# Peptides against a protein of PDB entry 6IDX: the designs that were tried, part 31

Target 1, 380 residues: chain A of PDB entry 6IDX
Amino acid sequence: KELAKLSADVTFATEFINMDGIIVLTRLVESGTKLLSHYSEMLAFTLTAFLELMDHGIVSWDMVSITFIKQIAGYVSQPMVDVSILQRSLAILESMVLNSQSLYQKIAEEITVGQLISHLQVSNQEIQTYAIALINALFLKAPEDKRQDMANAFAQKHLRSIILNHVIRGNRPIKTEMAHQLYVLQVLTFNLLEERMMTKMDPNDQAQRDIIFELRRIAFDAESDPSNAPGSGTEKRKAMYTKDYKMLGFTNHINPAMDFTQTPPGMLALDNMLYLAKVHQDTYIRIVLENSSREDKHECPFGRSAIELTKMLCEILQVGELPNEGRNDYHPMFFTHDRAFEELFGICIQLLNKTWKEMRATAEDFNKVMQVVREQITRA

## One batch from the design tools (peptide; aimed at target 1 S95)

Design b2_p15_2_s4 (made by RFdiffusion4, then SolubleMPNN; from b2_p15_2, 9 letters changed)
Fold by OpenDDE base, seed 1:
Structure b2_p15_2_s4 (fold): chain B 380 residues (1-380), chain A 15 residues (1-15)
Amino acid sequence: as target 1 above (380 residues)
Amino acid sequence: MAKELLEKLKEELAS
């Protein structure tokens, strides 16, 4: 207890560390002394002292043994652990993950996200916060391959569901610390879109061109058999497609693939359009046909709008940026759906189309409409 | 104070 209090003082910490005091503390935890195992309060103070000493940055986290990591991970994985020990153990693991890539690798082998999800099902918001903080640390420090696997895993769907039901829809107000961790998790989740956002369309890739053709088919040929491969068309058919791509509001009516060569938003814009067209087909068809039937200069260019909206959403959601320590703004909607970004796009493209009509906009007003839509999205 | 606390911790580790 006294050590835990004094360890916050840098002068005491320096003296204690110079005498190998941290090594002694780690060995006490490693030994699993009967005293520490029987007296939860003593263990909690030992872990507190260890954290406070390490927070001075005098000693590298890499000094920690595998045995120590296993003991701390053991406290987190045990179903019946004292709340104070659990909180300190989660905080230690978070600090280890954040400060050492070597420790991250070892911790990622000992602890699963599934085990941490169990700590979200409790009524204690502090435990929930520490558990999400550790999940965020693991997600942040994961190599790109493992990060993508973590995102695709059933664990992420379950994690989102548990957060939604036990944290966001909980009977308690969300504290600032929890709001920050939810923000961090949101940012890290959207950073998985960075690859697609930075992927340029290859205008020579037939599979990617077939997606653009599918957008045209869904909009204009909803009753026509897909058997009409785009390659077999006469010159009249190519001219017909150019008209259709103009009605879809692409900037390049001859080769819409060129509109997706700019990064950001690259292929992510095409993914959003395809999702809208397949999942919300009636909404997609309505938006396209309402603008394609206009003979007035007030048509909303869907293709251009969808690309610029995708880019805008990436900017608003800070896709590819690290989480900011000062921000606590999270969107509950991102925890309600597995394809939350694409659903947000579907809402925002309808808002854009509405705003365009209300403003009686022309192509010259495009940037002004986008600015108004940005303000509407950021205020909602 | 640090030395005294460390000595007590070493005694606990040796027990």
Scores: peptide ipSAE 0.204, ipTM 0.867, DockQ to the pose 0.839
OpenDDE base, seeds 2, 3, 4, 5: peptide ipSAE 0.200, 0.203, 0.204, 0.204; ipTM 0.864, 0.867, 0.865, 0.866

Design b2_p15_3 (made by RFdiffusion4)
Pose (drawn by RFdiffusion4):
Structure b2_p15_3 (pose): chain A 370 residues (1-223, 234-380), chain P 15 residues (1-15)
Amino acid sequence: KELAKLSADVTFATEFINMDGIIVLTRLVESGTKLLSHYSEMLAFTLTAFLELMDHGIVSWDMVSITFIKQIAGYVSQPMVDVSILQRSLAILESMVLNSQSLYQKIAEEITVGQLISHLQVSNQEIQTYAIALINALFLKAPEDKRQDMANAFAQKHLRSIILNHVIRGNRPIKTEMAHQLYVLQVLTFNLLEERMMTKMDPNDQAQRDIIFELRRIAFDAETEKRKAMYTKDYKMLGFTNHINPAMDFTQTPPGMLALDNMLYLAKVHQDTYIRIVLENSSREDKHECPFGRSAIELTKMLCEILQVGELPNEGRNDYHPMFFTHDRAFEELFGICIQLLNKTWKEMRATAEDFNKVMQVVREQITRA
Amino acid sequence: FSVSDYPATSFIKGT
C-alpha cells in the first residue's frame, strides 16, 4: 500500500527502481499464489505501484517478460475478476501496446475481440474507457496490412452496437476521457477509408471497367427506344465527364476508388434510389440534368473532406458524430442520403452543368449545418 | 538481468 502511494513521486521511484524494485513486482505477478482469490487487494496495489513506476519513463517497457504479459492478459481474458484488478490490467496492456511493437504482437495474440468487447458491457465507466483505449491502441499499432481485418473482426462481434447501447445511450453521462476515446475510435474508423480514397482506378484493367459497365446496366436496363438512345451516348447519360472512358474519372485521388465503392453500394443496397436518380437525369437533353457520375465522385471527395478521412488523431479533440455509431455501413449510407440531397438541391436550383460547383457548395453548407 | 539493462529511450503514457 505504501509503495503504491510513494511510487508516484519520482524522487522515491528512482531509488526503488535502481534496486530492481520493478522486478519485485513483476516476479510477484508472474509467480505469486492465490493472488486473485486471497490477495486481490495486495495485487491491486502491486499493479498500481507497477504502473506508477513505469510512468516515470526511466526504464523501457520492453523489459517485461512474456510470463508477465501473459499473466496481465490473463486477468483481462478471464470471466471478469475484481474491478480494480481489471482496470489496472487493461491500463497496463494499453501502455505496453502503445510503447512497443513487440509487446503489441504478443498481446494481440493473448486477448480475443469478444473478451475485450465484453468489458464494455460492465456498468463502470472507467473499465469501459480503458477497454476502448486498449482497442484504440491495438488499432493504432496494428500494421497497415492487418488493421482492416481487425476492424471486421470487431464489427462481427458487434463493437459498434455495444458501444451505442452501453456507452453512448448508457445511464452514466459520458465524461471527458471516454469522449476522447470515442473521438479516437471514430478517427481510426474513418481512416480505414483512406487507402481506397487514394487508390486510382487502373483504366486498363478490364475487371475495373466492367464495374462501371455493371453500374450503367443496373440503371439503363430499368428503362426501349429511350434505352437505346441512352446507350448510344456511352456513359454521358450516367453523368461522367469522360463519356467514353469513365474509368479515367476515377484516377482523381481523392476520392479514387472509394467513389466507385460508394456508387456500387448505392446501386446494390439501394437499387430503387439509384435507378430513380439516374433515370430522372438520363433522358434529360436540356442542360438541367444532374450528372450522377461527376456528382458522386465530387460528393465522395466532399464527404471525405467533411469527415476528415486521413486526419491523425490528436490530443486536443473529444468530438464525434454519434450517428456513425448507429449503422455498420454509416459512411456508405451517408453517401446515399447526400446523393439524394444533392439531386433535390440541384432541382431546387434549376441547376445546369455550369452551376455544378455552386450546387456542390450549397450541398456542402447543407451537410455541415446539419 | 536488471532494469539497468533496459534504459528508456522513449515513453507514451496510456489513458

Design b2_p15_3_s1 (made by RFdiffusion4, then SolubleMPNN; from b2_p15_3, 6 letters changed)
Fold by OpenDDE base, seed 3:
Structure b2_p15_3_s1 (fold): chain B 380 residues (1-380), chain A 15 residues (1-15)
Amino acid sequence: as target 1 above (380 residues)
Amino acid sequence: MSVADFPATSHVKGV
């Protein structure tokens, strides 16, 4: 107890470390000796002193043994009643993951996100905060392939549901630390979009062009049996598609693939359009047909609008940026849906379409409409 | 209303 208090002082910490004091603390944890009447209290103070000493940055985290890691991971993965040991064990694992890629690999073998989710189902907000902090650390340090797998896994859906029900919709005010960890989790989740945001469409890739063709099909041919495309020659079909791509509001209505060569938002804009067209088909068809039937130059160009809106949403959500310290602004909506970015896009494209009509905008007003929509989104 | 005078007054519901 006294050691744990003194370990916060840098002068004491330096002297104690020079006396190999950290090695003694690690061996106490490694021994796992439950024979002492005050073992839990002693262990809690040992873990506190260890953490305070390591926070001075004098000793590398890589000094810890596999046995030490397994003991700490064991306190998190096993049903333990001692909240103080659990809290310090979560904090130690977080610090290990953040400070060493080698320790991350070892910890990621000993614990799962599924085990950490159990610590979110408790009434202790501090335990919930440290559990999310460790999840965020694991997510931040994961290789890109493993990070994408973690996001797509059933565990991530369950995590969002548990956070929503036990943290956000809890009967307790969210503390600043928890709000920060929810912000971090949100940022790390949106950073999974960076690859698609920076992927240029290849105008010569037929598979990518078939997605644009599918957008056209859903908008204009959804009720037409594909058998009823009359045998009009290839040139008449090309001329028809050019008209359809103009009605869809692409900037390059001759070759819409060229509109997706700009990064950001690259292919992410096409993903959003396809999601809207498949998941919210009635909304998509309504937006497209309502603008395609206008002859008054007040048509909202859907394709151009969807691209620039996707770019704007990426800028607002800081896609590809690391989470900033001191920020705690998170959106509860992002915990309600598995595809929250695409759902946000679907809401915002309807807002854009409405705002365009209310402004009686023309193509010359496009940038002004986008500025108004940006202000509407950022003030919500 | 001119396009320039359009108030950014509409909050996005659910954001």
Scores: peptide ipSAE 0.050, ipTM 0.529, DockQ to the pose 0.009
OpenDDE base, seeds 1, 2, 4, 5: peptide ipSAE 0.025, 0.013, 0.041, 0.038; ipTM 0.482, 0.475, 0.509, 0.491

Design b2_p15_3_s2 (made by RFdiffusion4, then SolubleMPNN; from b2_p15_3, 5 letters changed)
Fold by OpenDDE base, seed 3:
Structure b2_p15_3_s2 (fold): chain B 380 residues (1-380), chain A 15 residues (1-15)
Amino acid sequence: as target 1 above (380 residues)
Amino acid sequence: MSVKDFPATSHIKGV
């Protein structure tokens, strides 16, 4: 207990480490000797002193043994562990994951996100916070393949549901530390969009052009049996598509693929448009047809608007940036849906279309509409 | 309202 208090002092920590004191603490954990009176209390103070000593950055985290890691992981994965031991064990695992890629690999073999989710189903917000912090550390340090798999896994859907029901909709106010961990999880989730945001469309890729054609089909051919497209010659078909792409509000009416060559938002804008068209088809068709039927130059260019809105959302959400330690602003809506970014896009594109109408905007007003929409989104 | 005079301050209800 006294050691745990003194370990916060850098002078004491330096002297204690120089006396191999930290090695003694690690061996106490490794021994697992439950035969001591007050073992749980002693262990909780041992783990506290170990954390405080390691926080000075004097000793590398790579000094810990595999036996130490297994003991700490055991305190997190086993039921009926003391709360004080569990909290410190979660914090030690977080620090190990953050400070060493070698330790991350070993920990990722011993602990699953599914086991950590069990610590979110408790009434103790401190345990919940440390469990999310460790999940965030594991997510941050995961290789890209594993990170994408983790995001798509049933475990992450379950994680979002558990966070929503047991943390966000809990009967307790969310503390600053928990709000920060929810913010971190949000940022790490949005950073999965970075690849698509930075992917340029290839104007020669037929599969990518077929997505743009599908947007046209959904907007204009939804009631037309594709079998009844009369065999109008290739030139008439090209002229028809140019008209349709103009009605969709693409900047390049001849080759809409060129509108997706700018990064950001690259292909992410096309993904959002396709999601809207497939999942919210009635909303998509309404937005497109309401603007395509206008002869008054007050048409909202859907394609251009969708691209610039996707870029704006990426800027607002800081897609591709690391979490900031000073921030604790998270959006509860991002825990309500698996495709939360695309759902946000679907809300914001309707807002943009409404704001465009209310402003009686023309194509010359485009930047002013986008500024107004940005201020609306950032103040919501 | 002109586009120039459009108040950027209309709160989105429910985002």
Scores: peptide ipSAE 0.043, ipTM 0.545, DockQ to the pose 0.009
OpenDDE base, seeds 1, 2, 4, 5: peptide ipSAE 0.037, 0.008, 0.038, 0.038; ipTM 0.541, 0.446, 0.530, 0.542

Design b2_p15_3_s3 (made by RFdiffusion4, then SolubleMPNN; from b2_p15_3, 6 letters changed)
Fold by OpenDDE base, seed 3:
Order: sequence, then structure tokens, then C-alpha cells
Structure b2_p15_3_s3 (fold): chain B 380 residues (1-380), chain A 15 residues (1-15)
Amino acid sequence: as target 1 above (380 residues)
Amino acid sequence: MSVKDFPATSHIRGV
């Protein structure tokens, strides 16, 4: 107990480390000898002292044995462990994952996000916070392939549902640290969009052009067979498509693919448009047709608006940036839907279209409308 | 309102 308290002092920590004190603490954990009276209390203080000593950065996390890792992971994966041991074990695993890629690999073999979800179903918000912090650490340090798989997995859908029901909609106020961990999880999940945000459309790729053609089809000819490859069209069909792309509000009416060559938002804007068109088809068709039928120059250019809105949302959400330690602002809607970014886009594009109408905007007012919409989104 | 007079600060409650 005194050791755990004194270990926060850097002078004491330096002297204790020079006496091989950390090695003694690790061996106590590795021994697993439950034979001592008050073992749980002793272990809780041992883990506290170990964590406080390691936080000084004097000793590398790579000094820990596989036996130590297995013991700590065992305290997290077992259903009946003392709360004080569980809390410290979660914090130690988090620190191990954050400080060593070698330790991350070993820990990722011993524990799963599915096991950590069980620690979110408790009434203790501190345990919930440390469990999310460890999930965030595992997500941050995962290879890109594993991060994408984690995000798409049933475990992440279940995680969002559990967070929503047991944390956000819980009977307790959310503490600052929990709000920070929810923010971190949001940022790490939205950063999976970075690849698409930085992917340029190839104007010569027919498969990518077929997506733009599908947007046209859904808006103007929902009953048309998608199998009608746009490439087989007579010159009359090409002229028709140019008119349709103008009505869709693309900047380049001849080759709308050129509008997606700018990064950001690149292909992510097209993904959002396609999501809106497929999932919220009535909303998409309404927005497009309301503006395509206007002769008063007050048409809201959907295609241009969707691209610039996607870019704006990426800027607001800081897509591709690491989470900031000073931020605690998270969007509860992120935990309500699997495709939360695309749903946010779908809400914001309706807001943009409404604001455009209220402003009686023309194409010359575009930047001013976008500025007003930015202020509306950032204050919501 | 003209576009010039549109208050950037108009709180649309509901996003």
C-alpha cells in the first residue's frame, strides 16, 4: 500500500527501479500463488505500484514476460475477479498495447473485444471506461486489415449497442473520462473512411462511372434495368445523360467522374451519394427532382453539394487525425447506426437543401450556403 | 431575407 503511493514519486520510483523493484513485483504476479491471506488486496497494490512505476517511462514495457501477460489477461477474461484487480489489469493491458507492438500481438491472442464487452454490462462506470480504453488501444494498434475486420464484425455492432444501452442511456451521468473514451472510439472508427476520402476516382474506369450512372438511374428512371450498360448508348443517349448529370447538379455535366478526382473527399462522396440513393431512396429522389424541375436558377446542385458536404463533414469530424486528449465531445448517433457517417451525411444534405431554399440561393451563393450549413452542423 | 442578410448564426434546432 505504501509502495503503491510512493511509486507515483519520480525520485522514489528511480531508486526503487535501480533496486530491481519492478522485477520483484512482476515475479509476484507471475507466481499466481493464491495461498497467502489477503492475496487479492496484496495483488491490487502490487498492480498499482507496477503501473505507477512503469508510467515514469524509465523501464521498457517489453521487459514483461509472457507469463505476466497471461496472468493479467486471465484477470480480465475470467468472470469473477475482484473489481480492484480487474480495473488495474485493464489499465496495464491498455498501457502494454499502447507502448509495445510486440505486447499488442501477444495480448490480441489472449483476449477478444467480445470478452471486453462483458465488462461494459456492469454498473461500475470506471470498469466500463477502462474496458473501452483497452478496446480503443487494441483498435488503434491493430493492423489495417484487422481494424477493418473489427469494425465490420458483429462484435463491433454489439459493442455499439451495449455502449448505447449501458453507458449512454444508463441511469448515471457520463464522466469526463468516459466521454473521452467514447470520443476516441468515434474518431478511430471514422478514420477508417480516410482511404476512401483520399481515393481519387479514375475518370476512365467504367465500373466507377457505372456508379454515377446508377445515381442517374435511381433519380430519373427507377424502373429501368441496371443491366443497360451506359457504354452502348447512341449519341442521343450521351446527350440525354449530359442533361441528367446537369439536373443531378454535377459541376462537370459531360464527365461527372471529374468531380470525384479531388481528394478529399474523393470516392467517399460517391459512397455517401450511393448510400443515400439506395438506403434513403425517397429522400434522394425528392432532393434531386425538386431541384431538377426548377427554372428559376434557385436549384441546389445536389452533386456539387454532396461532394462539398462530404469534405466539410470530414473536416468537422477530423477524419484521418489522431484523437485529441483534450476532447470529450462525441456524437450519440454514432452508436445508434452501423453506417453513422453516411446517416449523418443524409441528415446534413437535407439540412443543406432546406437552407439553400430558405436563403433563396443561386449558384453564386454556394460558398455562403456551405458556411451557414457548417455553422449549423457545428452548433448542433 | 436576401442571401446577404441570412444570419449565419440561425440555430436550426434538430440536427
Scores: peptide ipSAE 0.046, ipTM 0.557, DockQ to the pose 0.009
OpenDDE base, seeds 1, 2, 4, 5: peptide ipSAE 0.039, 0.008, 0.016, 0.039; ipTM 0.545, 0.475, 0.505, 0.552

Design b2_p15_3_s4 (made by RFdiffusion4, then SolubleMPNN; from b2_p15_3, 4 letters changed)
Fold by OpenDDE base, seed 4:
Structure b2_p15_3_s4 (fold): chain B 380 residues (1-380), chain A 15 residues (1-15)
Amino acid sequence: as target 1 above (380 residues)
Amino acid sequence: MSVSDFPATSHIKGV
């Protein structure tokens, strides 16, 4: 107890570390010796002293043994009654993950996000905060392949549901520390969109062109079986598609693929359009047909609007930016759906279409409509 | 309303 208190002092910490004191603390954890009548209390103070000593940055986190990591991971993976041990163990694991890629690899083998999710189902917001902090650390330090897997995993759906039900919709006010961790999780989740945002469409890739053709098919041929594409001559077909791509509001009516060659938002805009067309087909068809039937030059160009809206949403959500320690603003709506970004796009494209109509906008007003829509979205 | 008359300040109802 006194050691834990004194370990917060840098002068004491320096002298204690110089005396190999930290090695003694690690060995106490490694021994796992439950033989002491006050083992839990002693362990809690040992872990506290260890954290406080390591927080001075005098000793590298790489000094810890695999046995130490396994003991700490064991305290998080096992049902424990001692909240203090659990809290300190979560904090130690977070610090290890953040400070060492070698320790991250070892911890990621010993602990699953599913085990950490169990610590979110408790009433203790402090434990919930440390559990999310460790999840965020693991997510931040994960290789890109594993990060995508973590995001796509059933664990993320369950994580979002648990955060929504036990944290956000909980009977307790969200503290600043929890709000920060929710913000961090949100930022890290949206940063997964960066790859698609920076992916250029290849105008020569047939598979990518088939997606644009599918957007046309869903909008204009929804009753026609794709098998019955009539053998109308190649020229009539090209001329027909050019008209359809104009009605879809692409900037390049001849080759809509060219509209997706700019990054940002690259292919992410096409992903959003395809999601809207498949998941919200009636909404998509309505938006397209309402604008395709206009002869008054007040048509909202869906394709152009979808691209610029996707870019705008990436800018608003700061896609590709690291979390800022001073921020605690998170959006609860992003915990309500698996494809929250695409759902947000679907809401915002309807807002844009409505705002365009209300403004009686023309193509010349496009940037002004987008500015109004930005202000609407950022105030929501 | 014209594009000039559109108040920048319209709150989104229903997000």
Scores: peptide ipSAE 0.041, ipTM 0.536, DockQ to the pose 0.009
OpenDDE base, seeds 1, 2, 3, 5: peptide ipSAE 0.009, 0.014, 0.009, 0.018; ipTM 0.448, 0.492, 0.443, 0.505

Design b2_p15_4 (made by RFdiffusion4)
Pose (drawn by RFdiffusion4):
Structure b2_p15_4 (pose): chain A 370 residues (1-223, 234-380), chain P 15 residues (1-15)
Amino acid sequence: KELAKLSADVTFATEFINMDGIIVLTRLVESGTKLLSHYSEMLAFTLTAFLELMDHGIVSWDMVSITFIKQIAGYVSQPMVDVSILQRSLAILESMVLNSQSLYQKIAEEITVGQLISHLQVSNQEIQTYAIALINALFLKAPEDKRQDMANAFAQKHLRSIILNHVIRGNRPIKTEMAHQLYVLQVLTFNLLEERMMTKMDPNDQAQRDIIFELRRIAFDAETEKRKAMYTKDYKMLGFTNHINPAMDFTQTPPGMLALDNMLYLAKVHQDTYIRIVLENSSREDKHECPFGRSAIELTKMLCEILQVGELPNEGRNDYHPMFFTHDRAFEELFGICIQLLNKTWKEMRATAEDFNKVMQVVREQITRA
Amino acid sequence: AELTTDIEETLSSQT
């Protein structure tokens, strides 16, 4: 108890650390008996002292043994133990992950997505905060080529709806540190879109060109002389600036292939809305048609700007958009809503092709005021 | 207001 008190003082901590005092603590956790059952209070003070000593930055986090790591991960992976032990255990794991790629790799193997998510279902906000913090730390430290798989795994175990039901709509008001973790989680989540945003279409890749052909087919085949007239104009009546080679329009980065993903999502998941928008504007040879392809690419780019896809998380922000915690595919759903908004605003302005940038500005103002 | 309603109704469909 006294050690937990004094270890926050750097003057004391240095003395204790210079006698390998941290090893006394790690050895106790590694091999001490009945720690959770008979000595939980002692164990809580031990973990408090350990974290306080490590927070002085005198020694590397890489000093910790695999045995110590496994024991701490064990306290998190178990059907919940004492709240004080769990809080400190989650905090120790977060610090290990943030401070070492090697520790991240070992910890990622010792804890499951389901075990971490289950700690969000406790009524204690600090436990919830550290759970989300550990999740954020795993995302921050995951290799670029593994982060997407991790996101899918957390999504399949309902991380989003658990946060919505147990944190955002929970009884306890969200305090500043929890709000910060939600902000970080949202930033990391949006940043999963960044690679596709910056990926150019390969116009010479037939498989990618066939995606655009399929987009056009879904809409034009819902319309016979009128259908023929649409196809004779290649992709003009689908609204692409490059009428003959629309794949070229997807070389603009941002938004790149993310725009294509959004269009395909709208066509497949919301086929009626996609058909309505395209057919209201595919036979219009007055200058008043709203060009779908050009509008979708620019809207995708605008949404990426509004939502700050690619921005790094920082210490000064605690903001988040709660409605993104209400749908697994909220970004794509937002695209669909905003493309309908864009078409409504276009008609309200009796807009022509020359008005394209003005309409996009009004849409930007509408979305950002909402 | 309309856009807010649309966002609320569409994005909360899975709740």

Design b2_p15_4_s1 (made by RFdiffusion4, then SolubleMPNN; from b2_p15_4, 8 letters changed)
Fold by OpenDDE base, seed 2:
Structure b2_p15_4_s1 (fold): chain B 380 residues (1-380), chain A 15 residues (1-15)
Amino acid sequence: as target 1 above (380 residues)
Amino acid sequence: SELQKLLEETLSKEV
């Protein structure tokens, strides 16, 4: 107990480490000797002293043995562990993952996200916080190939539902530390969009062009009387599509694929449009047709608006940025849906269309509308 | 805000 308290002092820590004191602490953990009546209390203070000593950065985390890692991981995976040991074990694992890629690999073999989910179902907010912190550390340090597998495990309705029901909707105020870990998890989740945000459309890729054609089909062919025979020559068909792409509000009416060559938001904007068109078809058709039937200069260009809105949402959510230690702002709504970004887009595009109408905007007012919409989204 | 409420209502339909 006194050692754990004194280990927070850098002068004491330096002297204790110079006396090989940290090696003695690691050996106490490795020995696993359950025989002492006060073993749990002694172990909890040993783990506290170890963590406080390591936080001074005097000793490399790579000094820890595989036996030590297995013992700490064992305390996290055991169903009947003392809460004080569990908390310190989670914190030690987090620090090991954050400070060493070699320790990350060893820990990722010993612990699953599924085991950490059990620690979210408890009434102790400190345990919940350290469990999410370790999940975040594992996600942050995962190789890119494994990050998508972890993301799929996070996208599992189960983890999000548990966070929502046991953490966010708990009868207790969320502490700053928990709010920070929820923010970190949100940032890491939205950073999975970075690849699509930075993917340029290939204007020569027929499969990608077929998606743009599908957007046209959903908007215009769903209402088109089957009587317009497909027999008009290739040039009339191209001219018809140019008109349709103008009504869809693309900047390049001849080749809308060119509008998706800018990164950000690249292909992510097309993904959002296709999601809206397929999942919220009535909303999509309404937005497009309300603006395509206007003979006045007050048409809201859907295609351009959707691209710039996707870019704006990526900027607001800081897609591709690392989480900041000083931030604790998270949105509970993003834990409620598997495709929360696309749903956010679907609501924000309706807000944009409403704001455009209320402002009586023209194409010249586009940037002013986008600025008003940005302020509305960021104040929400 | 009204937007947060709309977001929560839209997204809560899966709960």
Scores: peptide ipSAE 0.034, ipTM 0.767, DockQ to the pose 0.614
OpenDDE base, seeds 1, 3, 4, 5: peptide ipSAE 0.032, 0.031, 0.031, 0.027; ipTM 0.754, 0.743, 0.730, 0.717; seed 5 fails the geometry check

Design b2_p15_4_s2 (made by RFdiffusion4, then SolubleMPNN; from b2_p15_4, 10 letters changed)
Fold by OpenDDE base, seed 4:
Structure b2_p15_4_s2 (fold): chain B 380 residues (1-380), chain A 15 residues (1-15)
Amino acid sequence: as target 1 above (380 residues)
Amino acid sequence: SELQEMLRSTLSKEV
């Protein structure tokens, strides 16, 4: 206990470390010897002293043995551990993951996100916070291939449901530390959109062109029997499609694929448009047809608006940026829906379309409308 | 507007 308190002092820590004191603490953990009276209390103070000593940055985290890592991971994976030991063990694992890629690899082999999710189902908000912090650390330090797997695990309705039911909807105020970890998790989840945001459309990719064609089909052919044979009149069809792409509000009516070559938002805008068209078909068709029937130059260009809105949402949500330690602003919505970004887009595109009408905007007012919409989104 | 309220409600929804 006294050692744990003194270990917070940098002068004491320096001297204690110089005396190989930290090695003695690690060996106590490695021994796993439950034979000592008050083992749990002694272990809790040992782990506290170890953390406080390591927080001075005097000793590299790479000094720890695999046996030490396995013991700490063992405390996190066991269903019944002393709360103080569990808290310190989660914090130690977090620090190991954050400070050493080699330790991350070892820890990722010893623990699962599923085991960490079990620590979210408790009433102790401090345990929940440390569990999310470790999840976030693992997610942040995961290589790109494993990060997508972890993201898919986060995309598991289970983690979101557990966070929602046990953390967000908990009968207790969310502390700043938990709010920060929820913010971090949200940011890390949005950073998965970065790949699509930075993916340029290839105008020669047939599959990508077929998505644009599907947007046209859903908007204009949804009531038409699919029996109209694909064969006749290729040039009349091209001219027809150019008109349809104009009505869809693409900037390039001849080749709408060119509108998706700018990054950001690249293909992410097309993903949002396709999601809206498939999941919210009535909303999509309404927005397109309301503007396609206007001859008064007050048509809202859906395609252009969807692209610029996607870009704006990426800017507002800071997609591709690392989480900041001073922030704690999270949106519960992102824990309630699997496709929360696309759903947000679907609301915001309706807001944009409404704002355009209310402003009686023309194509010249486009940037003014976007500014008003940005203010509306950021004030919500 | 109803959509602003929907946006606000959606962003704030603990649902």
Scores: peptide ipSAE 0.103, ipTM 0.807, DockQ to the pose 0.416
OpenDDE base, seeds 1, 2, 3, 5: peptide ipSAE 0.034, 0.032, 0.046, 0.007; ipTM 0.749, 0.575, 0.677, 0.348

